Peptides against a protein of PDB entry 5IXI. Designs and how they scored, part 24

Target 1, 141 residues: chain A of PDB entry 5IXI
Amino acid sequence: TPLLDASSLEYLFAQGQYDLVKCLAPIRDPKTEQDGHDIENECLGMAVLAISHYAMMKKMQLPELPKDISYKRYIPETLNKSIRQRNLLTRMRINNVFKDFLKEFNNKTICDSSVSTHDLKVKYLATLETLTKHYGAEIFE

## One batch from the design tools (peptide; made by RFdiffusion4, then SolubleMPNN)

Design b1_p12_1_s3 (from b1_p12_1, 5 letters changed)
Fold by OpenDDE base, seed 2:
Structure b1_p12_1_s3 (fold): chain B 141 residues (1-141), chain A 12 residues (1-12)
Amino acid sequence: as target 1 above (141 residues)
Amino acid sequence: DVLSFKPFSFSF
């Protein structure tokens, strides 16, 4: 992994978010059913990183987060479609766990300030590399 | 079923 300057990191972070959501950087194929769940959880975690970064950049406090904030626009569109097809109880579980997780994580980013926007970008891109097929080969080789 | 998000398990 090369050392990226601030401008390059900002660019790649924005591009990475777009590529993940639009499936231009497709997520890896699951090897098992459990692996599929792990991939899904990791994608939801990516949404937490992206939303938290957004909140920090906008100087938003936890109570100021939009009431309708969701993972839906921050995960691969294919996964979003899959989740929408699941039963109500499953969707409710995902929504509730995600909201609780986001709130807890934001305590460490927005409130605690122990995590910087730089840290979030680095973690996002690093996770994106492990999650997707051949992502960043021309950049990280 | 319990959801676990990988990015949160990483230490900053």
Scores: peptide ipSAE 0.051, ipTM 0.699, DockQ to the pose 0.323
Fold by OpenDDE base, seed 4:
Structure b1_p12_1_s3 (fold): chain B 141 residues (1-141), chain A 12 residues (1-12)
Amino acid sequence: as target 1 above (141 residues)
Amino acid sequence: DVLSFKPFSFSF
């Protein structure tokens, strides 16, 4: 992985979030049905990273986050539309697992302070490389 | 869980 200074990392992280959500950096095509599920999970994981980073930057504690916070603004718009079309039980599962996962993850970030915003940006970009069709080539060459 | 997020499974 190439060495990035703080300013470059901040820029790439911000741009990467925008490109992922707006589908300017489209997610890779699934090779199998299971691969499709894995891709979806990675996207939801990206939302956890982005939200946690936001919370840390704003110095917010978990109770200060909106109780209706969701992945919707932090995943590809195409995937968001797909999830909204699923039945209630499926959406409830996704929502509940996501919220529980976010809470547990934030114990390591906001509460424990064992993970820095720098770490989150690095993890986000590394995951973005594996998740998208061509964006990884731009980041890591 | 059926839904497992890779970013969380990896330790920093």
Scores: peptide ipSAE 0.051, ipTM 0.701, DockQ to the pose 0.270
Fold by OpenDDE base, seed 3:
Structure b1_p12_1_s3 (fold): chain B 141 residues (1-141), chain A 12 residues (1-12)
Amino acid sequence: as target 1 above (141 residues)
Amino acid sequence: DVLSFKPFSFSF
């Protein structure tokens, strides 16, 4: 694994977020319905990483985050459209689970540990490689 | 490891 300096890591993290949301790095095809659910969970988890990174960079606590902040702009656009087509109760459940996990993640990983923005970038890119079809083949070879 | 929290460590 190549050693990435801070500047290179920052660039790859920014580009990776863009590629995931815009579906330029498409997520892998689900093999089963359960696999599709797992992929969706991974995408929502990626949103947690991205939001937490954003909050840390802005030195913001969770209660200070805008109410409009959600997974919607941090997940693949195709998945966002899929979620929006589900019934109200399902969407409410997704929203609640996401908010609860975001809170727990920040409490256990950000506030209750020494996790840095550097660590979040590394984990984001590593997960992105497993989620997408061929993203980062040249970087992670 | 504090990073044991995986992105898919939750479900709905």
Scores: peptide ipSAE 0.051, ipTM 0.695, DockQ to the pose 0.144
Fold by OpenDDE base, seed 5:
Structure b1_p12_1_s3 (fold): chain B 141 residues (1-141), chain A 12 residues (1-12)
Amino acid sequence: as target 1 above (141 residues)
Amino acid sequence: DVLSFKPFSFSF
């Protein structure tokens, strides 16, 4: 990934989140059922990055995060609709895994101060490029 | 490395 100035990186990060959620940058087509599962996992990981970035920008501590924090606003709308169609046990499992991962990630980012907001934005954009159909090809090639 | 938390590392 190229080195971007702070203002450009902030702009691209904000635009990238919007494009992913609104499906303006559609996720790549799954090649297999397992690939589809991997894509969903990547989308949930993107939600963790976005939420953690938000928490750091607001200088929120881990206990201050809402107990009902959700991935719903941070994943593609099409994926959100798909998850809602799944049975209760599946949805509960997704919610539990997501919350546990978010807690673990924040313990090692916000609490340890080993990851900066800059690092999160770079990681987000790098993952976005591989997850979507040719998004940002002119920038990352 | 904390950045080893890759998005595709999720499992549900």
Scores: peptide ipSAE 0.051, ipTM 0.701, DockQ to the pose 0.126

Design b1_p12_1_s4 (from b1_p12_1, 5 letters changed)
Fold by OpenDDE base, seed 3:
Structure b1_p12_1_s4 (fold): chain B 141 residues (1-141), chain A 12 residues (1-12)
Amino acid sequence: as target 1 above (141 residues)
Amino acid sequence: MVLSFKPFSFSF
């Protein structure tokens, strides 16, 4: 695994977020319905990482985050469209689970200072490599 | 550190 300096890591993290959301790095094809759910959960997890990183960089607590800061801006656009087509109860469940996890994640990692922005970037990029079709193959060789 | 909250899981 190549050693990345802070500047390189920052660049790759920013580009990776853009590529995931814009579907320039498309997510892998699901093999089963359950696999599809797993992929969706991984994408929502990526949103948690991205939002938490944003909050840390802005030195903002969760209650201070705008209500518009949701998974919608941090997941693949194709997945966002899929979620929007689901019934109201399903969308409410997704929203509630995501909100609850985001709160718990921040309480146990960010507030405890056990996870740094560096750790979030590394975890994000590592997960991105497994989620997408051959993304970062040259970097993660 | 490992965090596991259904349906998400992270390890650092």
Scores: peptide ipSAE 0.054, ipTM 0.723, DockQ to the pose 0.177
Fold by OpenDDE base, seed 5:
Structure b1_p12_1_s4 (fold): chain B 141 residues (1-141), chain A 12 residues (1-12)
Amino acid sequence: as target 1 above (141 residues)
Amino acid sequence: MVLSFKPFSFSF
């Protein structure tokens, strides 16, 4: 990935989140059922990055985040609708795994000061490029 | 089913 100035990186990160959630940058087509699960997991991981970035910018500790913090506003709207159609046990599993993963991610990467907001934005955009259909090809090739 | 998020596999 190219080195971007701070203002450009901030702009691209904000725009990338918007494009992903609004499906303006549609996620790639799954090749298999397992690939579909992998894509969904990557989207949930993107939500972890976005929420962690938000928390860091607001100087909030993870326990200070709202108890009802959710991936719903940070994943593609189409995926959110798909998850809502699944049975209760599946939805409960997704919610529990997501919350546990968010805690693990923050404890192992952010709390030890090894990850900055800059790093989160870079990783988010890099993952976004691979997740979506040819998004940002002119920037990252 | 075990969920695994790819972004966690990235090194910082």
Scores: peptide ipSAE 0.050, ipTM 0.720, DockQ to the pose 0.324
Fold by OpenDDE base, seed 4:
Structure b1_p12_1_s4 (fold): chain B 141 residues (1-141), chain A 12 residues (1-12)
Amino acid sequence: as target 1 above (141 residues)
Amino acid sequence: MVLSFKPFSFSF
């Protein structure tokens, strides 16, 4: 992995979030049905990273964030639309699992201070490379 | 550091 200075990392992280959500860096095509579920989980994981980074930068605990905060603004718009079309029970499951994981992850980021904002940005970009069709070539070649 | 919470997992 190439060495990135702080300013380059910050820029790529911000741009990467925008590109993922706006589908300018489209997610890769699933090879199997299970692969599709894995891709979805990775996208939801990206939302956790982004929200946690935001919370850390604002020095806010999760309960201090807007009550309606969710994965919706931090995942590809196409995936968000897909999830909204699923039945209530499925959406409740996704919402509950996401919130529980976000809370637990927050304990290890903000509360424990064992993960830095730098770590989150690096992990975000590394995951973005594996998740998208062609974005990795631009960043890591 | 490894964080493993189903269905998500992260390594740092």
Scores: peptide ipSAE 0.054, ipTM 0.724, DockQ to the pose 0.195
Fold by OpenDDE base, seed 1:
Structure b1_p12_1_s4 (fold): chain B 141 residues (1-141), chain A 12 residues (1-12)
Amino acid sequence: as target 1 above (141 residues)
Amino acid sequence: MVLSFKPFSFSF
């Protein structure tokens, strides 16, 4: 049985998304350059989870999502600002890889109904705890 | 740069 009831999980998931994007739960400091890269990838992965959850809740297929769907609204604003300062080719690559990954993720998990919205929320919050500074320690200890 | 999204590697 899950520790959190459905209502609590829904609330924490919504609040966690807000906290991450608004940097109220700040990203942890990278220990190395590679760690920084891993943190950014984790954030982009969080965007995939959030977008997929949104799509599932709205019962939308990926092609029905807005054509301009992007990670930008679903990652920390500080990271989004950082990415915007990178060269055009890098930004294009990030965008393309993200979209391809989102498609693959949905094909392998969402479309086959192998992952529920509950699973996405749990994974999101668990990742959020590891990604941010001392966030949710009382929940996952 | 090749991106790797760790959350995708989680088991559900």
Scores: peptide ipSAE 0.050, ipTM 0.723, DockQ to the pose 0.329

Design b1_p12_2_s1 (from b1_p12_2 with E7K)
Fold by OpenDDE base, seed 5:
Structure b1_p12_2_s1 (fold): chain B 141 residues (1-141), chain A 12 residues (1-12)
Amino acid sequence: as target 1 above (141 residues)
Amino acid sequence: SFSFPKKNLFEF
């Protein structure tokens, strides 16, 4: 991965979030059912990164995050629609697991300050490249 | 120890 200056990284991170959510950078096609689940997990991971970055930029601690903070606006709209169509128990599980992991992740990022916003942006963009069909080829390939 | 999210991090 080439070195990016801070301004370029900030721009790419913002654009990447928009492209992922709006499906302008569509996620790759699953090869198997398990691969589909893996893709969804990666999308939820992307939401964790994005939310944590947001919290760090706002200088928020975990208890200050809204109780209703959700992955819904940080994942592809197509995936959000798909999740809404699943049964109640499945949706409850997704919500609970996400909230628990977000708490765990924020303990290591926001609380410990061992991870910078720069690190989160790099990880986000790197994951975005592997998750989507052709995004970032000129940057990462 | 803790690491950044990886593939297949979540189980649903």
Scores: peptide ipSAE 0.171, ipTM 0.806, DockQ to the pose 0.207
Fold by OpenDDE base, seed 4:
Structure b1_p12_2_s1 (fold): chain B 141 residues (1-141), chain A 12 residues (1-12)
Amino acid sequence: as target 1 above (141 residues)
Amino acid sequence: SFSFPKKNLFEF
């Protein structure tokens, strides 16, 4: 991957979030059912990264995060629609797991400050490369 | 220092 300066990294991170959510950078086709599940998990992971980055930039503490904070606005719209059509218990489980992990992750990013916003951007873009069909190649080739 | 989780934590 090329060396990115701070301004380029900031731009790519912002653009990458938009393109992923709006499906302008579509996620890759799953090779198997398990691969599809892995893709969804990575998307949810990216939502954690994006939300945590947002919280850090706003200097928000954990109690200041919205109680109903969700992955819904931080994952591909197609995936969001797919999750919505799953049964209630499944959706509740997804929500609970996400919230629990977000809280745990934010303890390390916001409370402990052991992870920088730079780290989150790099992690996000690196994951984006693995998830998208061609967008990652455009960034890192 | 903190390490990003490697395991698949979202199982549904």
Scores: peptide ipSAE 0.184, ipTM 0.806, DockQ to the pose 0.246
Fold by OpenDDE base, seed 1:
Structure b1_p12_2_s1 (fold): chain B 141 residues (1-141), chain A 12 residues (1-12)
Amino acid sequence: as target 1 above (141 residues)
Amino acid sequence: SFSFPKKNLFEF
């Protein structure tokens, strides 16, 4: 990985979030149906990272997180639209699984303090590189 | 550093 100072990392992390959600850095084309499923899971993982980072930066505890926090604003808009088209039971499952995983992850990041905001940024950008078509080259050139 | 669980979220 390239050496990035704190300011550069902060900028790239913010820009990367925006580019992912707004599909300015479009996610890569799936090679198979399973690959497509993996991509969606990674996007949901990106949402967990982003939300957890937000919570840590705001020094929030788990009970302080708004109840309406969801992946919807932290995943590619195209994926969000796709999920909204799925049946109610599927959407309920996605919502519940995401919330449960977010709680579990936040226990380790916020409560246990075993993960830093720096770690989350690095993980986010590294995952973004694998998820998007050509954004990785721009980040790590 | 840390390793993010690479579990399928839909399997939880």
Scores: peptide ipSAE 0.167, ipTM 0.815, DockQ to the pose 0.287
Fold by OpenDDE base, seed 3:
Formats: structure tokens, sequence, C-alpha cells
Structure b1_p12_2_s1 (fold): chain B 141 residues (1-141), chain A 12 residues (1-12)
């Protein structure tokens, strides 16, 4: 893996977030139904990383985040549209599971350990590379 | 470093 300086990493992280949400870096096609679920889980995971990074940059703890914080603005727009078309009970389940997972993640990585914003950026970009069709091929050789 | 939990969020 090539070495990235701090400014390059910050740029790529910002660009990657934009490309994922706007579907400029489209997620890969599922090979099976289970693979489709795995892809959606990874997208929700990307939202957890992005929100946690945001909170750290703003020097905010999880309880200080808005009560209505959600994955919606941090996942591919196509996936968000798909989720909105699912029945109410399913959407409520996804919302609750996401909030619980975000809380657990922040407790384990932010409150109980020393995870830096640098670590989150690296993890985000690495996951983005595996999640999308052709993105990141030049970065992770 | 750390590893992201590999849970199926839809099975919670």
Amino acid sequence: as target 1 above (141 residues)
Amino acid sequence: SFSFPKKNLFEF
C-alpha cells in the first residue's frame, strides 16, 4: 500500500465520501442474495465510520449528537431510495439497529480505546475500495 | 489499528 501524506489522505477521504453517496463510485453488483445483504451492511458500516469521524472532528461525544442522526445522508443515494421503499416495520428495524450499532461502535472505539481520525479515514477508504466496482485500484496496489 | 465488527445489521 502506497504511503499517503496527511493532506492527500484528507482529500481522498472527502472525495470518497462524496463519490459513495452520489454513486459516482457505484457499489459492486451482488453475486447472491446474501452478498446483497453483505453489501448493504457494509454501506451502513460506512455510515458509522463517517458519523464517528464527524463526531471526533467536532469534539462531540455520541450523546451530544442529534437525536435523529441516521445513515440516510451517508450511504449511496440508490440504497437510501431502496430502503425508503421497504415497509414501515423494516425501516424501523433498520433505524433502531443502526443506532444501537453506532452506540456500540463508539463505546468500543472512541470511549474505550484510542482510535484516531486517521484510523477512521484509512478504514473508510480501504472499505470503499472493496465495496465499489473500480474505485481505489490505484491506491491499494 | 482495529477491525470493524462484521455483523449482519439486518439480523439484529
Scores: peptide ipSAE 0.159, ipTM 0.815, DockQ to the pose 0.363

Design b1_p12_2_s2 (from b1_p12_2, 4 letters changed)
Fold by OpenDDE base, seed 1:
Structure b1_p12_2_s2 (fold): chain B 141 residues (1-141), chain A 12 residues (1-12)
Amino acid sequence: as target 1 above (141 residues)
Amino acid sequence: SFSFPKKDLFLE
């Protein structure tokens, strides 16, 4: 956004990733079961953004990423623990759908739409604000 | 413009 210079945005993006994963910026309490589902899906989306940003910064194609690339390091640790407790079929589906989603996002959004790393950072921080209890209030209010 | 695909990543 025009409110943040490039250096500030880069810092906030890095810090935001750390805060989300380490639960220093804890995800908000769901209002309903569906809200909880939406929150978790958005967290997985955040992983896509983070991975895509990483790949772009490293000038790597998705196939060049480690074969074991996963959302696990890019979502709140609490959510990761929760997912690990789910049944095998569910976990397999999440893994497969995530990989397909990441691929589609890269092809259709990153490549075809010419999304920049700046755009990803903005989207990440904006989503982070919606997902967490109080994070980003000074930026988006 | 930036569009973020929406997809349910959980088994329903």
Scores: peptide ipSAE 0.040, ipTM 0.694, DockQ to the pose 0.514
Fold by OpenDDE base, seed 4:
Structure b1_p12_2_s2 (fold): chain B 141 residues (1-141), chain A 12 residues (1-12)
Amino acid sequence: as target 1 above (141 residues)
Amino acid sequence: SFSFPKKDLFLE
């Protein structure tokens, strides 16, 4: 795997977010029902990374973000549509768990562990490789 | 390195 300099990493991170959300880099087909759940959880995790990166770049704490901050703009559009069609209780669960997870991540990983924006970009791209059908091969193969 | 918290965000 080639070493990515800072400028390359910044570009790939930005492009990767766009491609994931717009489904230009479509997520891989699930092998099983559980695999499908794992994929969706990883996508939601990607949203946590992206939001945290955004907050760090803007020097904002989570309470300073809009109260309605959510995964919706940071996950594949197809997945967002799928979640939106689920029943109210399920959507409430996902929303609440996501917010709690985001808060926990910021407290335990960002603040306590002093994770940098660089680290978030690396993890985002590494996870993107595992989630998408062919995008990862373009970067890491 | 860092530890990424794991949590099941989707339940069916």
Scores: peptide ipSAE 0.040, ipTM 0.678, DockQ to the pose 0.424
Fold by OpenDDE base, seed 3:
Structure b1_p12_2_s2 (fold): chain B 141 residues (1-141), chain A 12 residues (1-12)
Amino acid sequence: as target 1 above (141 residues)
Amino acid sequence: SFSFPKKDLFLE
């Protein structure tokens, strides 16, 4: 794995977020129904990483984030469209579970484990490689 | 090194 300097990592993290959301780095095809479920969970996990990174950079506590904070702008647009087509109760459940997990991640992982913004960027890019069809070959091969 | 928590966000 290549060693990346801080400026390069910052650039790749920003570009990776854009590529994931805009589906320029399309997520891999699910092999099974459970695999599809896992992919969706990983995408929501990516949203947690991105939001947590944003909060840390702005030195904001999680309760200080806007009340309408959501995964919607941090996941692939294709997945966002799919979720929006699900029934109201399912969407409400996803929203609630996401917010609960975001809170848990902030308290248990960020605060308790001394995770840095650097760690979040590395985890984001590494996960992006596993999630997408071809992304990251030039970076992690 | 550290571990990230896992949770099934779509667990029915």
Scores: peptide ipSAE 0.038, ipTM 0.682, DockQ to the pose 0.407; fails the geometry check
Fold by OpenDDE base, seed 5:
Formats: structure tokens, sequence, C-alpha cells
Structure b1_p12_2_s2 (fold): chain B 141 residues (1-141), chain A 12 residues (1-12)
């Protein structure tokens, strides 16, 4: 964090979200089927970070967020399309698990450990480095 | 510091 001032971190966080969703910073190629699943899980985790950051910036609690809050706007568009192709039961499971995950993160991580928006930005960018092919190298060089 | 929760969100 001493590596970046607050304004730089804010810029990189915003740009990183945009690049991930728009696939301008494409996710790395999976080495195995399980690796592909891990990548998708991390992308969904990134959505949790982004939504939590949004809620904190707006000073809103999770119950105050729209009930239709979703990962769809916070993951790579290619992944979103892939999930839509899956069967109804799978999509329902993903949606339910995501909602539970978001709730758990808020209760057990954000509230209990006093995580700040700064921490979320750092975690997001660090994870982005592991997920993408070359984007992370530019951030931490 | 904090620990990021880990869950398997993927279902085949």
Amino acid sequence: as target 1 above (141 residues)
Amino acid sequence: SFSFPKKDLFLE
C-alpha cells in the first residue's frame, strides 16, 4: 500500500474492474478442468469484493441493496455468457451460493475484521494479477 | 488483516 497513493489505488481499482468485465484484461487459460472451475470461483469472489466495496462507499448494508443484486455485472462478460448456457438447476445453485457467500463475507469478514474499502481494493488488484494473463505485471512492477 | 472466505461456487 505504500507503493500506491490513495488516488492511484482508486484509479487502478476502477480500471481493473472495467478491464476484467470487458475482457480487456482476459483471464488466464485454464490448465485443467478443475483450474477452470477455480478461475470461475475466483471471478465470482471478485464480484463479492466489488459489490462489498460499492456498498461500503454508499454506506449501505446488504439488506438495503436491491434484492436482485447479482454477479452478472461484475464478472467477465464471457463467463457471464457461459453461465447462462448452463441448466436451470445449476444457475439456481450458483445464484444461491453467491448470495450466501456475499452475506457470509459481509458478516464474518467485513464486520468482524473491520475491513476497509482500501483493503478491498488491494485484495481485488492482487487477485486480478493471479487471474489475468499479463495485467498484473503492469500493476506491481 | 483478514481472510477471504473460500467457497466452491461452481456447479457442473
Scores: peptide ipSAE 0.041, ipTM 0.689, DockQ to the pose 0.476

Design b1_p12_2_s3 (from b1_p12_2, 4 letters changed)
Fold by OpenDDE base, seed 4:
Structure b1_p12_2_s3 (fold): chain B 141 residues (1-141), chain A 12 residues (1-12)
Amino acid sequence: as target 1 above (141 residues)
Amino acid sequence: SFSFPKKDLYEE
């Protein structure tokens, strides 16, 4: 795969987010229950990447983001629906773990590192390749 | 490169 220039990377990152959330690039079917958990974790991780990228582009720190910032707009709609079907305590746990994860990522990776928006886009697209059925292959092959 | 923190949402 040839090295992507900045404009191509920006386009692919934007399109990849849209396709993932709208399930136009559906996530792969889990092979096991644990694989399903791994897929969900990676999707939530991608939400962290997307939110962090957004914050960096807006020159905002996490405390400046809405207090109700959530993964809901940054994960596949099918996964969001699945999570909503879980019991209240489970959903609360997921929300809390996600917020803690986002905060930890911001502190350890964004604030205390030289991570750029470019790096986040690359990691997002690389993860997208591993999660989707065919979309990632279309990008990198 | 950079380190991406890992956290399993299904474990404590």
Scores: peptide ipSAE 0.055, ipTM 0.705, DockQ to the pose 0.389; fails the geometry check
Fold by OpenDDE base, seed 5:
Structure b1_p12_2_s3 (fold): chain B 141 residues (1-141), chain A 12 residues (1-12)
Amino acid sequence: as target 1 above (141 residues)
Amino acid sequence: SFSFPKKDLYEE
């Protein structure tokens, strides 16, 4: 992972979020059904990183976030459409697991103050590289 | 050093 100054990292992080959500940096094709689930899990994890970064920048704790906070604006639009097509029980499960994961991430990682906004941006971009077809190569090669 | 939690949203 290359060393980036703060301004460059901030720019790349912002653009990376936009490109992922708008599918300008499309996620890689799944090789199996389980691989597809892994990709979706990573996308939802990316949403956790983005939301946590937002909360930290606004100096807010998790309970201060809106009650209807969700992954929908932080994942690829194609994935969001796919999730909406699934049955109610599946969608409820995804929502519950995501909320639990967000709380767990906050309690075990963010609240201990061991993770900074810098760390979140680095993790986001590193994950973006593995998740997308070609976007990561443009950043790290 | 720190560790991010494992992401597995499809397993109970």
Scores: peptide ipSAE 0.051, ipTM 0.705, DockQ to the pose 0.341
Fold by OpenDDE base, seed 3:
Structure b1_p12_2_s3 (fold): chain B 141 residues (1-141), chain A 12 residues (1-12)
Amino acid sequence: as target 1 above (141 residues)
Amino acid sequence: SFSFPKKDLYEE
């Protein structure tokens, strides 16, 4: 990974979030059913990173975030549409597990470590590169 | 760098 100054990293992080959600950087095609689940999990993980970054920037504890906080605005629009088409019980499960995942990430990774907003941006962009078809090649290669 | 906790959202 090349060295980036703070301003460049901030710009790339903002654009990366936009590109992922708007599907300008489309996620890779799944190779198997399990690979599809892994891709979805990574996308939901990206939402956790983005939300955690937001909370840290605002100096808010994650439990203080709005109760209706969700992954919907932080994952690819295509995936969001797919999830919305699943049955009620499945959607409820995903929502609950996501909230648990967010809480676990906050406790075990953010609170129990020296993770900074800088680290979250780097992790986000690195994951974005692995998750999408061609994005990030010019940045990380 | 830090460890990213893995969690399968489709399994308990």
Scores: peptide ipSAE 0.054, ipTM 0.707, DockQ to the pose 0.388; fails the geometry check
Fold by OpenDDE base, seed 2:
Structure b1_p12_2_s3 (fold): chain B 141 residues (1-141), chain A 12 residues (1-12)
Amino acid sequence: as target 1 above (141 residues)
Amino acid sequence: SFSFPKKDLYEE
């Protein structure tokens, strides 16, 4: 993987978020039902990274963020539509588990100050490469 | 190094 300077990394991180959400970089097709769940979990993890990065850049803790913060604007639009079509109990579970995961991540990782915004960007782009069909090759070849 | 933990978001 090529070493990127700070400006290039910032640009690619922002562009990667846009491309993932707008499905310009479509996620890979699931090979099994469990693989589909893994892909969704990775997408929700990407949302955690994006939100955490935002909070760190604004020097805010999660309790200081808007109470209606959610994964909805940080995952592929196709996945968001899919989740909205699922039954109420499933949607409630996803929302609750995501909220708890985000809180735990903030307490154990972000507040620990051992992880920088640079680390989050690198992890985001690396995950994006494994998650999408063709986007990774364009960035890292 | 930083490793993001994987979670099953369909089970508590």
Scores: peptide ipSAE 0.056, ipTM 0.711, DockQ to the pose 0.424; fails the geometry check

